# Peptides against a protein of PDB entry 4Z63, part 28

Target 1, 334 residues: chain A of PDB entry 4Z63
Amino acid sequence: LCLGMNDLTGNIPEDLFHLKRLNLLGIQENRLSGSLSREIRNLSSLVRLDVSWNLFSGEIPDVFDELPQLKFFLGQTNGFIGGIPKSLANSPSLNLLNLRNNSLSGRLMLNCTAMIALNSLDLGTNRFNGRLPENLPDCKRLKNVNLARNTFHGQVPESFKNFESLSYFSLSNSSLANISSALGILQHCKNLTTLVLTLNFHGEALPDDSSLHFEKLKVLVVANCRLTGSMPRWLSSSNELQLLDLSWNRLTGAIPSWIGDFKALFYLDLSNNSFTGEIPKSLTKLESLTSRNISVNEPSPDFPFFMKRNESARALQYNQIFGFPPTIELGHNN

## One batch from the design tools (peptide; aimed at target 1 F306 F324)

Design b2_p15_7_s2 (made by RFdiffusion4, then SolubleMPNN; from b2_p15_7, 6 letters changed)
Fold by OpenDDE base, seed 1:
Structure b2_p15_7_s2 (fold): chain B 334 residues (1-334), chain A 15 residues (1-15)
Amino acid sequence: as target 1 above (334 residues)
Amino acid sequence: VVISNGSRWVSSVEL
């Protein structure tokens, strides 16, 4: 049943929950309000539940133990409060959980040992607090993780050295500290291609440790951290780099010539730093900017990027990295 | 340009 993109109001009719053979319920992009009924438990054949972009409120019902076929739960952009219900946090069938842009709170707890199928987790823009869950690497299929815009004080857990499944990670604006530790840990994530850390590590030094290595790193965004230091030498070994944003920091020194050696680099933002010297001539030789056909059908994060050109501008949403225009921004340096 | 993840509505990261 697909009823998305209408002006439907009120609650879900209770009789809808009599549809025991229903595999897909999509009621997204409506004006549905009230609590999400516990009677969703009666939808025992449900594979996909999409209630996103509504006015739902209250706690998410703890009935996911009665939904053994549920693979996809999309609840983004609602007014849900409380925590992740225990049955959802223990779901062995769940592949994708998207609860971005809610009012979920408390400590983030997932039973990753039980969540054997979880591959995508979007909990961005919630009110989760405390520390990052150390057991996330136990979610052995978890590739896409957005935890941005929560309040995860402290450091990236040491256990994330073992996060082999991790490919796309966003922790933007999550009150993280110790960038040196974070990078030192996350370099062990051998499948990590996208790392977004904007609005963390306030005023810390960007480590220039030549022992750091991100083999498969394609997207690095560490903007607006007020980071000190220089362009990190370790980044020169990330030969697959496509997008680099280090804007709105306090980085100094020269822009190194090796920045133009990245064959796939189509988006570079080093603006609003304190870089000095000449613009590297190698930037004029970036193959990605000279060739029209970056039709890279590469897997992208499931989480959207938001680009804000200035403080007063509305954030532009990009659902794909390749939706970014080819860009070199070096403005507002010394 | 600041790249972030979040809600479409949250233009209000005070940068």
Scores: peptide ipSAE 0.032, ipTM 0.714, DockQ to the pose 0.091
OpenDDE base, seeds 2, 3, 4, 5: peptide ipSAE 0.034, 0.026, 0.031, 0.031; ipTM 0.713, 0.709, 0.678, 0.721; seeds 2, 4, 5 fail the geometry check

Design b2_p15_7_s3 (made by RFdiffusion4, then SolubleMPNN; from b2_p15_7, 4 letters changed)
Fold by OpenDDE base, seed 3:
Structure b2_p15_7_s3 (fold): chain B 334 residues (1-334), chain A 15 residues (1-15)
Amino acid sequence: as target 1 above (334 residues)
Amino acid sequence: VVISTGSSWVSSVEL
């Protein structure tokens, strides 16, 4: 049953929960309000539940033990409060959990040893507090993780050295500290292709340690951190780099010529720094900016990117990395 | 903090 993208109001009719053979319930993009009914438990054949973009409030019901086939739960952009229900945090069937842009709070706890199918987790823009959960690497299929805009004080856990499944990771605006430790840990994530760390590490030094290596890194975003230092030499070894945003920092020195050696680099933002010297001539030779054949068939994160063009503008949402226009931004340097 | 934005920057969240 798909009833998304309407102006439906009120609660879900109780009789809808009698549909025991229902595999897909999509009621997204409405004005549905109140609590999400516990009677969802009666939908024992449910594979996909999409309640996103509504006015739901209260706690998410602890009924996911009665939904043994549930693979997809989308609840983004609601007013949900409380924590992740115990049955949801222990779901062996769940592949994707999206609860972005809610009011969920407390410590983030997932039973990753039970969540054997979890591959995508979006909990961005919530009120989770404490530390990043050290056991996330135990979610052996967890590829996509958005934890941005929460209050995860402290450092990236040392256990994330073992996060072999991790491919797309966003921690933007999560009150993280120690960028040197974070990069030193995350370099061990052999499948990491996308790393977004914007609005963290305030005023720290960007490490220029030549021992750092991100072999598969395609997207690096570390904007608006007030980072000091220079363009990091270790980044020159990330030959697959497609998107680099280091804008709104306090980076100094020259833009190195090796920045133009990235064959796939189509988006570069180094604006609002303190870079000096000449613009590298190699930037004018970036193959990705001169050739029309950017391979569009690369997997992207499940979480969207947002580009803020100016102070007064709303951030533009980009659902795919390749949705970014080919860009070189070097403005507002010294 | 209203950051004076003479240019764009990227995030994974709407700011």
Scores: peptide ipSAE 0.161, ipTM 0.732, DockQ to the pose 0.369
OpenDDE base, seeds 1, 2, 4, 5: peptide ipSAE 0.132, 0.144, 0.124, 0.123; ipTM 0.698, 0.723, 0.730, 0.712; seeds 2, 5 fail the geometry check

Design b2_p15_7_s4 (made by RFdiffusion4, then SolubleMPNN; from b2_p15_7 with T5N E6G I15L)
Fold by OpenDDE base, seed 3:
Structure b2_p15_7_s4 (fold): chain B 334 residues (1-334), chain A 15 residues (1-15)
Amino acid sequence: as target 1 above (334 residues)
Amino acid sequence: VVFSNGSSWISSVEL
């Protein structure tokens, strides 16, 4: 049943919960309000539940133990409060959980040893506090993780050295500290292709440790951190780099010539820094900007990107990395 | 942070 993108108001009719053979319930993009009914437990055949973009409030009901086939739960952009219910945090069937842009709070706790199928987690823009959950690497299939815009004070856990499944990771605006430790840990994530760390590490030095290596890194975004230092030499070994945003920092020195050696680099933003010297001639030879064949069919994060162009405007949403126009932005340097 | 004309930055959240 798909009733998305209407002006439906009120609650879900109780009789809908009698549909025991229902595999898909999509009621997204409406004005549905109140609590999400506990009677969703009666939908024992449910594989996909999409309640996103509504006015739901209250706690998410703890009934996911009665939904043994549930693979997809989308609840982004609601008013949900409380924590992740215990049955949801222990779901062995769940592949994707999206609860972005809610009012969920407390410590983030997931039973990763039970969540054997979880591959995508989006909890961005919530009110989670405390530390990043050290047991996330125990979610052995977890590839996509957005925890951005929460209050995860402290550092990236040392356990994330063992996060072998991690491919796409965003921690933007999460009050993180110690970029040197974070990068030193995350370099061990052998499948990490996308790393977004914008609005963290305020005023820290970007490490220039040549021992750092991100083998599969395609997307690095560390914007608006007020980072000091220079273009990091370790990044030159990330031969698959496609997108680099280091804008709105305090980076100094020359833009190195090796920045133009990235064959796949189609988006470069170094704007609003303190770079000096000449623009490397190698940037004019970027194959990705000269060749018509950008490989459009690469896997992308499940979380969207946002480009903020000014303080007063809404950020532009990009659902895919290749949605960004080919860009070299070097403006507002000294 | 005062954005100058044409300045942008990327995040994974609406800011």
Scores: peptide ipSAE 0.307, ipTM 0.761, DockQ to the pose 0.412
OpenDDE base, seeds 1, 2, 4, 5: peptide ipSAE 0.333, 0.294, 0.057, 0.045; ipTM 0.771, 0.775, 0.657, 0.665; seeds 1, 2 fail the geometry check

Design b2_p15_8 (made by RFdiffusion4)
Pose (drawn by RFdiffusion4):
Structure b2_p15_8 (pose): chain A 334 residues (1-334), chain P 15 residues (1-15)
Amino acid sequence: as target 1 above (334 residues)
Amino acid sequence: SSQWITTDEPDDLTP
């Protein structure tokens, strides 16, 4: 049953909860509102539930043991409150959970021993607080994590050294501390390709510790953290690097020669720092900016990127990394 | 000129 992208109002008629054979309900992008009824436990054949872009509120009903076939739950852009219900946190069948841009709050609690099919999680733009859940690496299939724009505090848990499935990790604007510990831990996630750390670690020093090694790293964004120190040379060992954003920090010193050695680099933003010295001549032999013989695969995280020119400008959206224009941005330095 | 990248969803974002 597909009703998406209309102008429907009111709540879900209780009539709909008699459909015990329905495996797909798309009501997304309407004006629907009210609470999402607990009677939804009666729809035991559901595989894909798309409630996104409506006006729903209240707690997400804790009925998800009654929906053992649920694989996709899409609730983004609603007014849902409370945390993740225990039954949803215990569902062994969920592949994907998208609750982004909701009014959700409290500690974030998932039973990752119980969630053996979870491969993608998007909780962005919510009010989840407390520490990042230490058990997240216990979701052995979780590849895509977007926790951006939340109310967490403290450090990245030590157990994140074991997050073997992690590919795309977006932590922007989440009040994270100790970038030194965050980078030392996260270098051990061997599948990490895209990492967004923007608006965290405010005023901290960028670790220059050269044992740090991110081998498969493709996209590194750590911006507007007001970080100090120099261009970190441990980054030169990430040969796959495509997009690097260190902008709006307090970084100083000269821009080193090895920045021109990234063969897949098509976008770099070192703008709004304290960089001095001349421009390194090696930026003229960047391979992805010269010939057409460099070819690589675009990273594919499940989350869009946003770009801001200044603090008051409306943002630009890029659903894919290769949507960024090939750019050298060195402005507002010394 | 200057700019920066984030994953924070704008309040005025539409489908």

Design b2_p15_8_s1 (made by RFdiffusion4, then SolubleMPNN; from b2_p15_8, 4 letters changed)
Fold by OpenDDE base, seed 1:
Structure b2_p15_8_s1 (fold): chain B 334 residues (1-334), chain A 15 residues (1-15)
Amino acid sequence: as target 1 above (334 residues)
Amino acid sequence: GSSWITTDTPDDYTP
């Protein structure tokens, strides 16, 4: 049953939950309000539940133990409060959980040893606090993780060295500290291709440790951290780099010539730093920008990106990495 | 540029 993208109002009629054979319920992008009924437990055949982009409120009902076939739960952009229900945090069937842009709070806890099928987790823009869950690497299939804009503090857990499944990771604006430790840990994530750390590590030094190595890194966004230092030499070994945003930091020194050696680099933003010297001639030879055929069909993170303007509350949304226009931004440097 | 990339959902979020 797909009723999404309408102007439906009110609550979900209770009789809808008598549809025991229902595999897919999509009621996203409406004006549905009230609490999400516990009676969703009656939809025992449910595989996909999309209630996103509504006005739902209250706590998410703890009935997911009665939904053994549920693979996809999309509830982003609602008014849900409370925590993740225990049954949801222990779901062995769930592949994707998206509760981005809600008002969920408390400590973030998932039973990763139970969530054996979880591959995508988006809990960005909530009110979770405390520490990052140390046991996330125990979710052995977890590939996409967005935990941005929560009230986390502290450092990236040491356990994330073992996060082998991690490919796309965003922790932007989560009050994290110690970028050196974070990078030192995350370099061990051998499948990591996308890393977003914007609005963290305020005023810290970007490490230039030659021992750091991100072999598979395609997207690195560490913007608006007011980081000091220079262009990190270790980044030159990330041969697959496609997008680099280090804007709005306090980086100094020259832009190194190796920046033009990235064959796939199509988006470069080093603006609003303190770089000096000349623009590397090698940038004029970037293959990705000289070829008119830059259409690449590659996997992207499940979570959206936003181009945030400094003087505007509004941001442009990009759902795919290659949605970004080919860009070289070097403005507002010395 | 006057912008940066983030994954923070804006308060006035519209698709």
Scores: peptide ipSAE 0.567, ipTM 0.915, DockQ to the pose 0.778
OpenDDE base, seeds 2, 3, 4, 5: peptide ipSAE 0.562, 0.551, 0.561, 0.536; ipTM 0.912, 0.910, 0.914, 0.910

Design b2_p15_8_s2 (made by RFdiffusion4, then SolubleMPNN; from b2_p15_8, 5 letters changed)
Fold by OpenDDE base, seed 1:
Structure b2_p15_8_s2 (fold): chain B 334 residues (1-334), chain A 15 residues (1-15)
Amino acid sequence: as target 1 above (334 residues)
Amino acid sequence: SSSWLTTVTPDDYTP
């Protein structure tokens, strides 16, 4: 049953929950309000539940133990409060959980040992506090993780060295500290291709440790951190780099010539820094800008990117990395 | 007009 993208109001009719054979319920992008009924437990055949972009409130019902086939739960952009229900945090069937842009609070706790199928987690823009859950690496299939815009304090857990499944990771604007430790840990994530750390590590020094190595890194975004230092030499070894945003920092020195050696680099933003010297001639020879053979089938993060303009409260949304236009932005430097 | 990338907006989306 798909009723999304309408102007439906009120609550979900209780009789809808009598549809025991229902595999897919999509009621997203409406004006549905009230609590999400506990009677959802009656939808025992449910595989996909999309209640996103509504006005639901209250706690998410703890009935997911009665939904053994549920693979997809999309509840982003609602008014849900409380924590992740225990049954949801222990779901062995769940592949994707999206609860971005809610009012969920408390410590983030997932039983990753039980969540054997979880591959995508979006909990961005909530009110989770405390520290990042150290047991996330125990979610052995978890590839996509957005935990941005929560009140996580402290450092990236040491346990994330073992986060082998991690491919796409965003911790943007989560009050994280110690970028050196974070990068030192995350470099061990051998499958990490996308790393977004914008609006963290305020005023810290970007490490230039040659021992750092991100072999498969394609997307690195560390914008608006007021980072000091220079272009990090360790980044030159990330031969698959496609997108680099280090804008709105306090980086100094020259833009190194090796920045033009990235065969796949099509988006470069180094704007609003303190870089000096000449623009490397190698940038004029970027293959990706001269002959863009971009495979449309390249995997992208499940979470969207937003291009935030300084003068506007509005941001442009990009659902795919390759949705970005080929860009070289070097403005507002010395 | 300078910009930067993130995975969230300042106010995110409102329904």
Scores: peptide ipSAE 0.344, ipTM 0.837, DockQ to the pose 0.651
OpenDDE base, seeds 2, 3, 4, 5: peptide ipSAE 0.322, 0.309, 0.339, 0.288; ipTM 0.823, 0.816, 0.832, 0.809

Design b2_p15_8_s3 (made by RFdiffusion4, then SolubleMPNN; from b2_p15_8, 4 letters changed)
Fold by OpenDDE base, seed 2:
Structure b2_p15_8_s3 (fold): chain B 334 residues (1-334), chain A 15 residues (1-15)
Amino acid sequence: as target 1 above (334 residues)
Amino acid sequence: SSSWITTDIPDDWQP
């Protein structure tokens, strides 16, 4: 049943929950309000539940143990409060959980040992607090993780060095500390292609440790951290780099010539730093900017990116990395 | 550039 993209109001009719053979319920992009009914438990054949972009409130009902076929739960952009229900946090069937942009709170707790099918987790822009869950690497299929805009105090857990399934990781604006430790840990994530750390590590030094290596790194965003230091030499070994944003930091020194050696680099923002010297001539030879053969069909994170402007202008949403225009931005360096 | 990339939903963001 697909009723999305309407102007439906009120609660879900209780009679809808009598549809025991329903595999897909999509009621997204409406004005549905109230609590999500516990009677959703009656939809025992449900594979996909999309209640996103509504006005739902209250706690998410703890009925997911009665939904053994549920693979997709999309509840982003609602008013849900409380925590993740225990049955949801233990769901063995769930592949994708998207609860971005809610008012969920408390300590983030997932039983990753039970969540054997979880491959995508989006809990960005909530009110979770405490520390990052150390057991996330126990979610052995978890590839996509957005935990941005929560209040996760402290450091990236040491256990994340074992996060082999991790490919896309967003922690932007989550009150994280110790960038040296974070990078030192995350370099061990062999499948990590996208790393977003914007608005963390306030005023720390960007490590220039030649021992750091990110084998498959394609997207690195560490913007607006007020980071000190220089262009990190370890980054020169990330030969697959496609997008680099180090803007709005306090980085100094020269822009190194090796920045032009990245064959796939199509987006470079080093603006609003304190870089000095000449613009490397190698930047004029970036193949990705001169050749038309950029494979636009590469896997992308499930979470959106935002281009936030310093001015009162509306942030632009980008659902794919290749949605960004080819860019070299070196402005506002002093 | 007067912008930076992030994945946190900005307060001024409206779908």
Scores: peptide ipSAE 0.504, ipTM 0.897, DockQ to the pose 0.719
OpenDDE base, seeds 1, 3, 4, 5: peptide ipSAE 0.510, 0.497, 0.499, 0.477; ipTM 0.896, 0.894, 0.896, 0.892; seeds 1, 4 fail the geometry check

Design b2_p15_8_s4 (made by RFdiffusion4, then SolubleMPNN; from b2_p15_8, 7 letters changed)
Fold by OpenDDE base, seed 5:
Structure b2_p15_8_s4 (fold): chain B 334 residues (1-334), chain A 15 residues (1-15)
Amino acid sequence: as target 1 above (334 residues)
Amino acid sequence: SSSYITTVTPEDWQP
């Protein structure tokens, strides 16, 4: 049953919960309000539940033990409060959980040992507090993780050295500290291709440790952190780099010539820093900017990217990395 | 540019 993208109001009719054979319930992008009924437990055949972009409130019902086929739960952009229900945090069937832009609170706890199918987790823009959950690497299939805009004060857990499944990771605006530790840990994530750390580590030094190595890194975004230092030499070994945003920092020194050696680099933003010297001639030879054949078929994160203007509340949404226009931005360097 | 990339928008908290 798909009723998304309408102007439906009120709550879900109780009689809908008698549909025991229902595999898909999509009621996203409406004006549905009130609590999500616990009677959803009666939908024992449910594979996909999409209640996103509504006005739901209250706690998410703890009924997911009665939904053994549920693979997809999309509840982003609602008013849900409380924590992740225990049955949801223990779901062996769940592949994707999206609860971005809610009012969920407390410590983030997932039973990753039980969540054997979890591949994608989006909990961005909530009220989770405390530390990042140390057991996330136990979610052996967890590839996509957005935990941005929560209050995870502290450092990236040491256990994330073992996060082999991690490919796409965003911690933007989560009050994180110690960028040196974070990068030192995350370099061990062998499958990490996308790392977004914008609006963290305020005023720290960007490490220039040549021992750091991100072999598969394609997307690095560490914008608006007021970071000091220079272009990090360790980044030169990330031969697959496609997008680099280090804008709105306090980086100094020259832009190194090796920045033009990245064959796949199509988006570079170093604007609003304190870089000096000449523009490397190697930037004029970037193959990605001269070739019309951008491989459009590369996998992207499940979470969207936003290009935020510093002076505007409005952001442009990009659902794919290749949605960004080929860009070299070096403006506003002194 | 006057822009930077993130994965969240300020609008997410707007009613």
Scores: peptide ipSAE 0.394, ipTM 0.855, DockQ to the pose 0.579
OpenDDE base, seeds 1, 2, 3, 4: peptide ipSAE 0.398, 0.387, 0.372, 0.390; ipTM 0.852, 0.849, 0.838, 0.851; seed 1 fails the geometry check

## One batch from the design tools (peptide; aimed at target 1 D245 W248 F306 M307)

Design b2_p16_1 (made by RFdiffusion4)
Pose (drawn by RFdiffusion4):
Structure b2_p16_1 (pose): chain A 334 residues (1-334), chain P 16 residues (1-16)
Amino acid sequence: as target 1 above (334 residues)
Amino acid sequence: SSSHWITTDEEPSSPH
């Protein structure tokens, strides 16, 4: 049953909950509102539930043991409150959970021993608080994590050294501390390709510690953190690097020669720092900016990227990394 | 001179 992208109003008629054979319900992008009824436990054949872009509110009903076939739950852009229900946190069948841009709050609690099929999680633009859940690496299939724009505090848990499935990790604007510990931990996630740390670690020093090694790293964004220190040399060992954004920090010193050695780099933003010295001549022999013989695969995280020109400008959206224009942005330095 | 920065911080929004 596909009703998506219409102008429908009111709540879901209770009539709909008699459909015990329905495996797909798309009601997304309407004006629907009210609470999402607990009677939804009666729809035991559901595989894909798309409730996104409506006006729903109240708690997400804790009925998800009654929906053992649920694989995709899409609730983004609604007014849902409370945390993740225990039954949803215990669902062994969920592949994907998208609750982003909701009014959700409290501690974030998932039973990752119980969630053996979870491979993608998007909780962005919510009010989840407390520490990042230490058990997240226990979701052995979780590849894509977007926790951006939340109310967490403290450090990245030590157990994140074991997050073997992690590929795309977006932590922007989440009030994270100790970028030194965050980078030392996260370098042990061997599948990490895209990492977004923007608006965390405010005023901290950027670790220069050269034992740090991110081998498969493709996209590194750590911006507007007002970080101090120099261009970190440990980054030169990430040969796959495609997009680097260190902008709006307090970084100083010269821009080193090895920045021109990234063969897949098509986008770099070092703007709005305290960089001095001349421009390194090696930026003229950047391979992805010269010939057509460098070829690589675009990273594929499940989240869009946003770009802001200044603090008051409306943002630009890029659904894919290769949507960024090939750019050298060195403005507002010394 | 110019500058900008990249994020995944999606601004709150609502449907039409």

Design b2_p16_1_s1 (made by RFdiffusion4, then SolubleMPNN; from b2_p16_1, 6 letters changed)
Fold by OpenDDE base, seed 1:
Structure b2_p16_1_s1 (fold): chain B 334 residues (1-334), chain A 16 residues (1-16)
Amino acid sequence: as target 1 above (334 residues)
Amino acid sequence: SSSSYVTTVEEPTSPS
């Protein structure tokens, strides 16, 4: 049943929950309000639930043990409060959980040993607090993780050295500290292609440790951290780099010539730093900017990107990396 | 003009 993108109001009719053979319920992009009924438990054949972009409130019902076929739960952009229900946090069937842009709170806890199928987790823009869950690497299929705009004070857990499944990781504006530790840990994530750390590590030094290596890194965003230091030499080994944003930092020194050796680099923002010297001539030879064939078919994160121009302006949303225009921004340097 | 930066921080949208 797909009723998305209408002007439906009120609650879900309780009689809808009598549809025991229903595999897909999509009621997204409406004005549905009230609590999500516990009677959703009666939808025992449900594979996909999309209640996103509504006015739902209250706690998410703890009924996911009665939904053994549920693979996709989309509840983003609602007014949900409380925590992740225990049955949801233990779901062995769930592949994707998207609860971004809610009012969920408390400590983030998932039983990753039970969540054997979880591959995508989006909990961005919530009110989770405490520390990052150390057991996330136990979610052996977890590839996409957005935890941006939560209050995860402290450091990236040491256990994330073992996060082999991790490919796309967003932690923007999560009150993280110790960038040296974070990068030292995350370099062990051999499948990591996208790393977004914007609005963390305020005023720390960007490490220039030649021992750091991100082999498969395609997207690195560490903007608006007020980071000190220089262009990190270790980044030169990330030969697959496509997007680099280090803007709004306090980085100094020259822009190194190796920045133009990245064959796939189509978006470079080094603006609002304290870089000095000449613009590397190698930037004029970036193959990605001279050739029209950007491979649009590469896997992307499930979470959106935003280009924020000003604190008061609505950010431009980009659902895919290749949605970014080819860009070289070097403005507002010394 | 203030330059932009990339983030994954979604602005709170009131559900429409």
Scores: peptide ipSAE 0.420, ipTM 0.847, DockQ to the pose 0.792
OpenDDE base, seeds 2, 3, 4, 5: peptide ipSAE 0.416, 0.031, 0.377, 0.388; ipTM 0.844, 0.707, 0.829, 0.834; seed 4 fails the geometry check

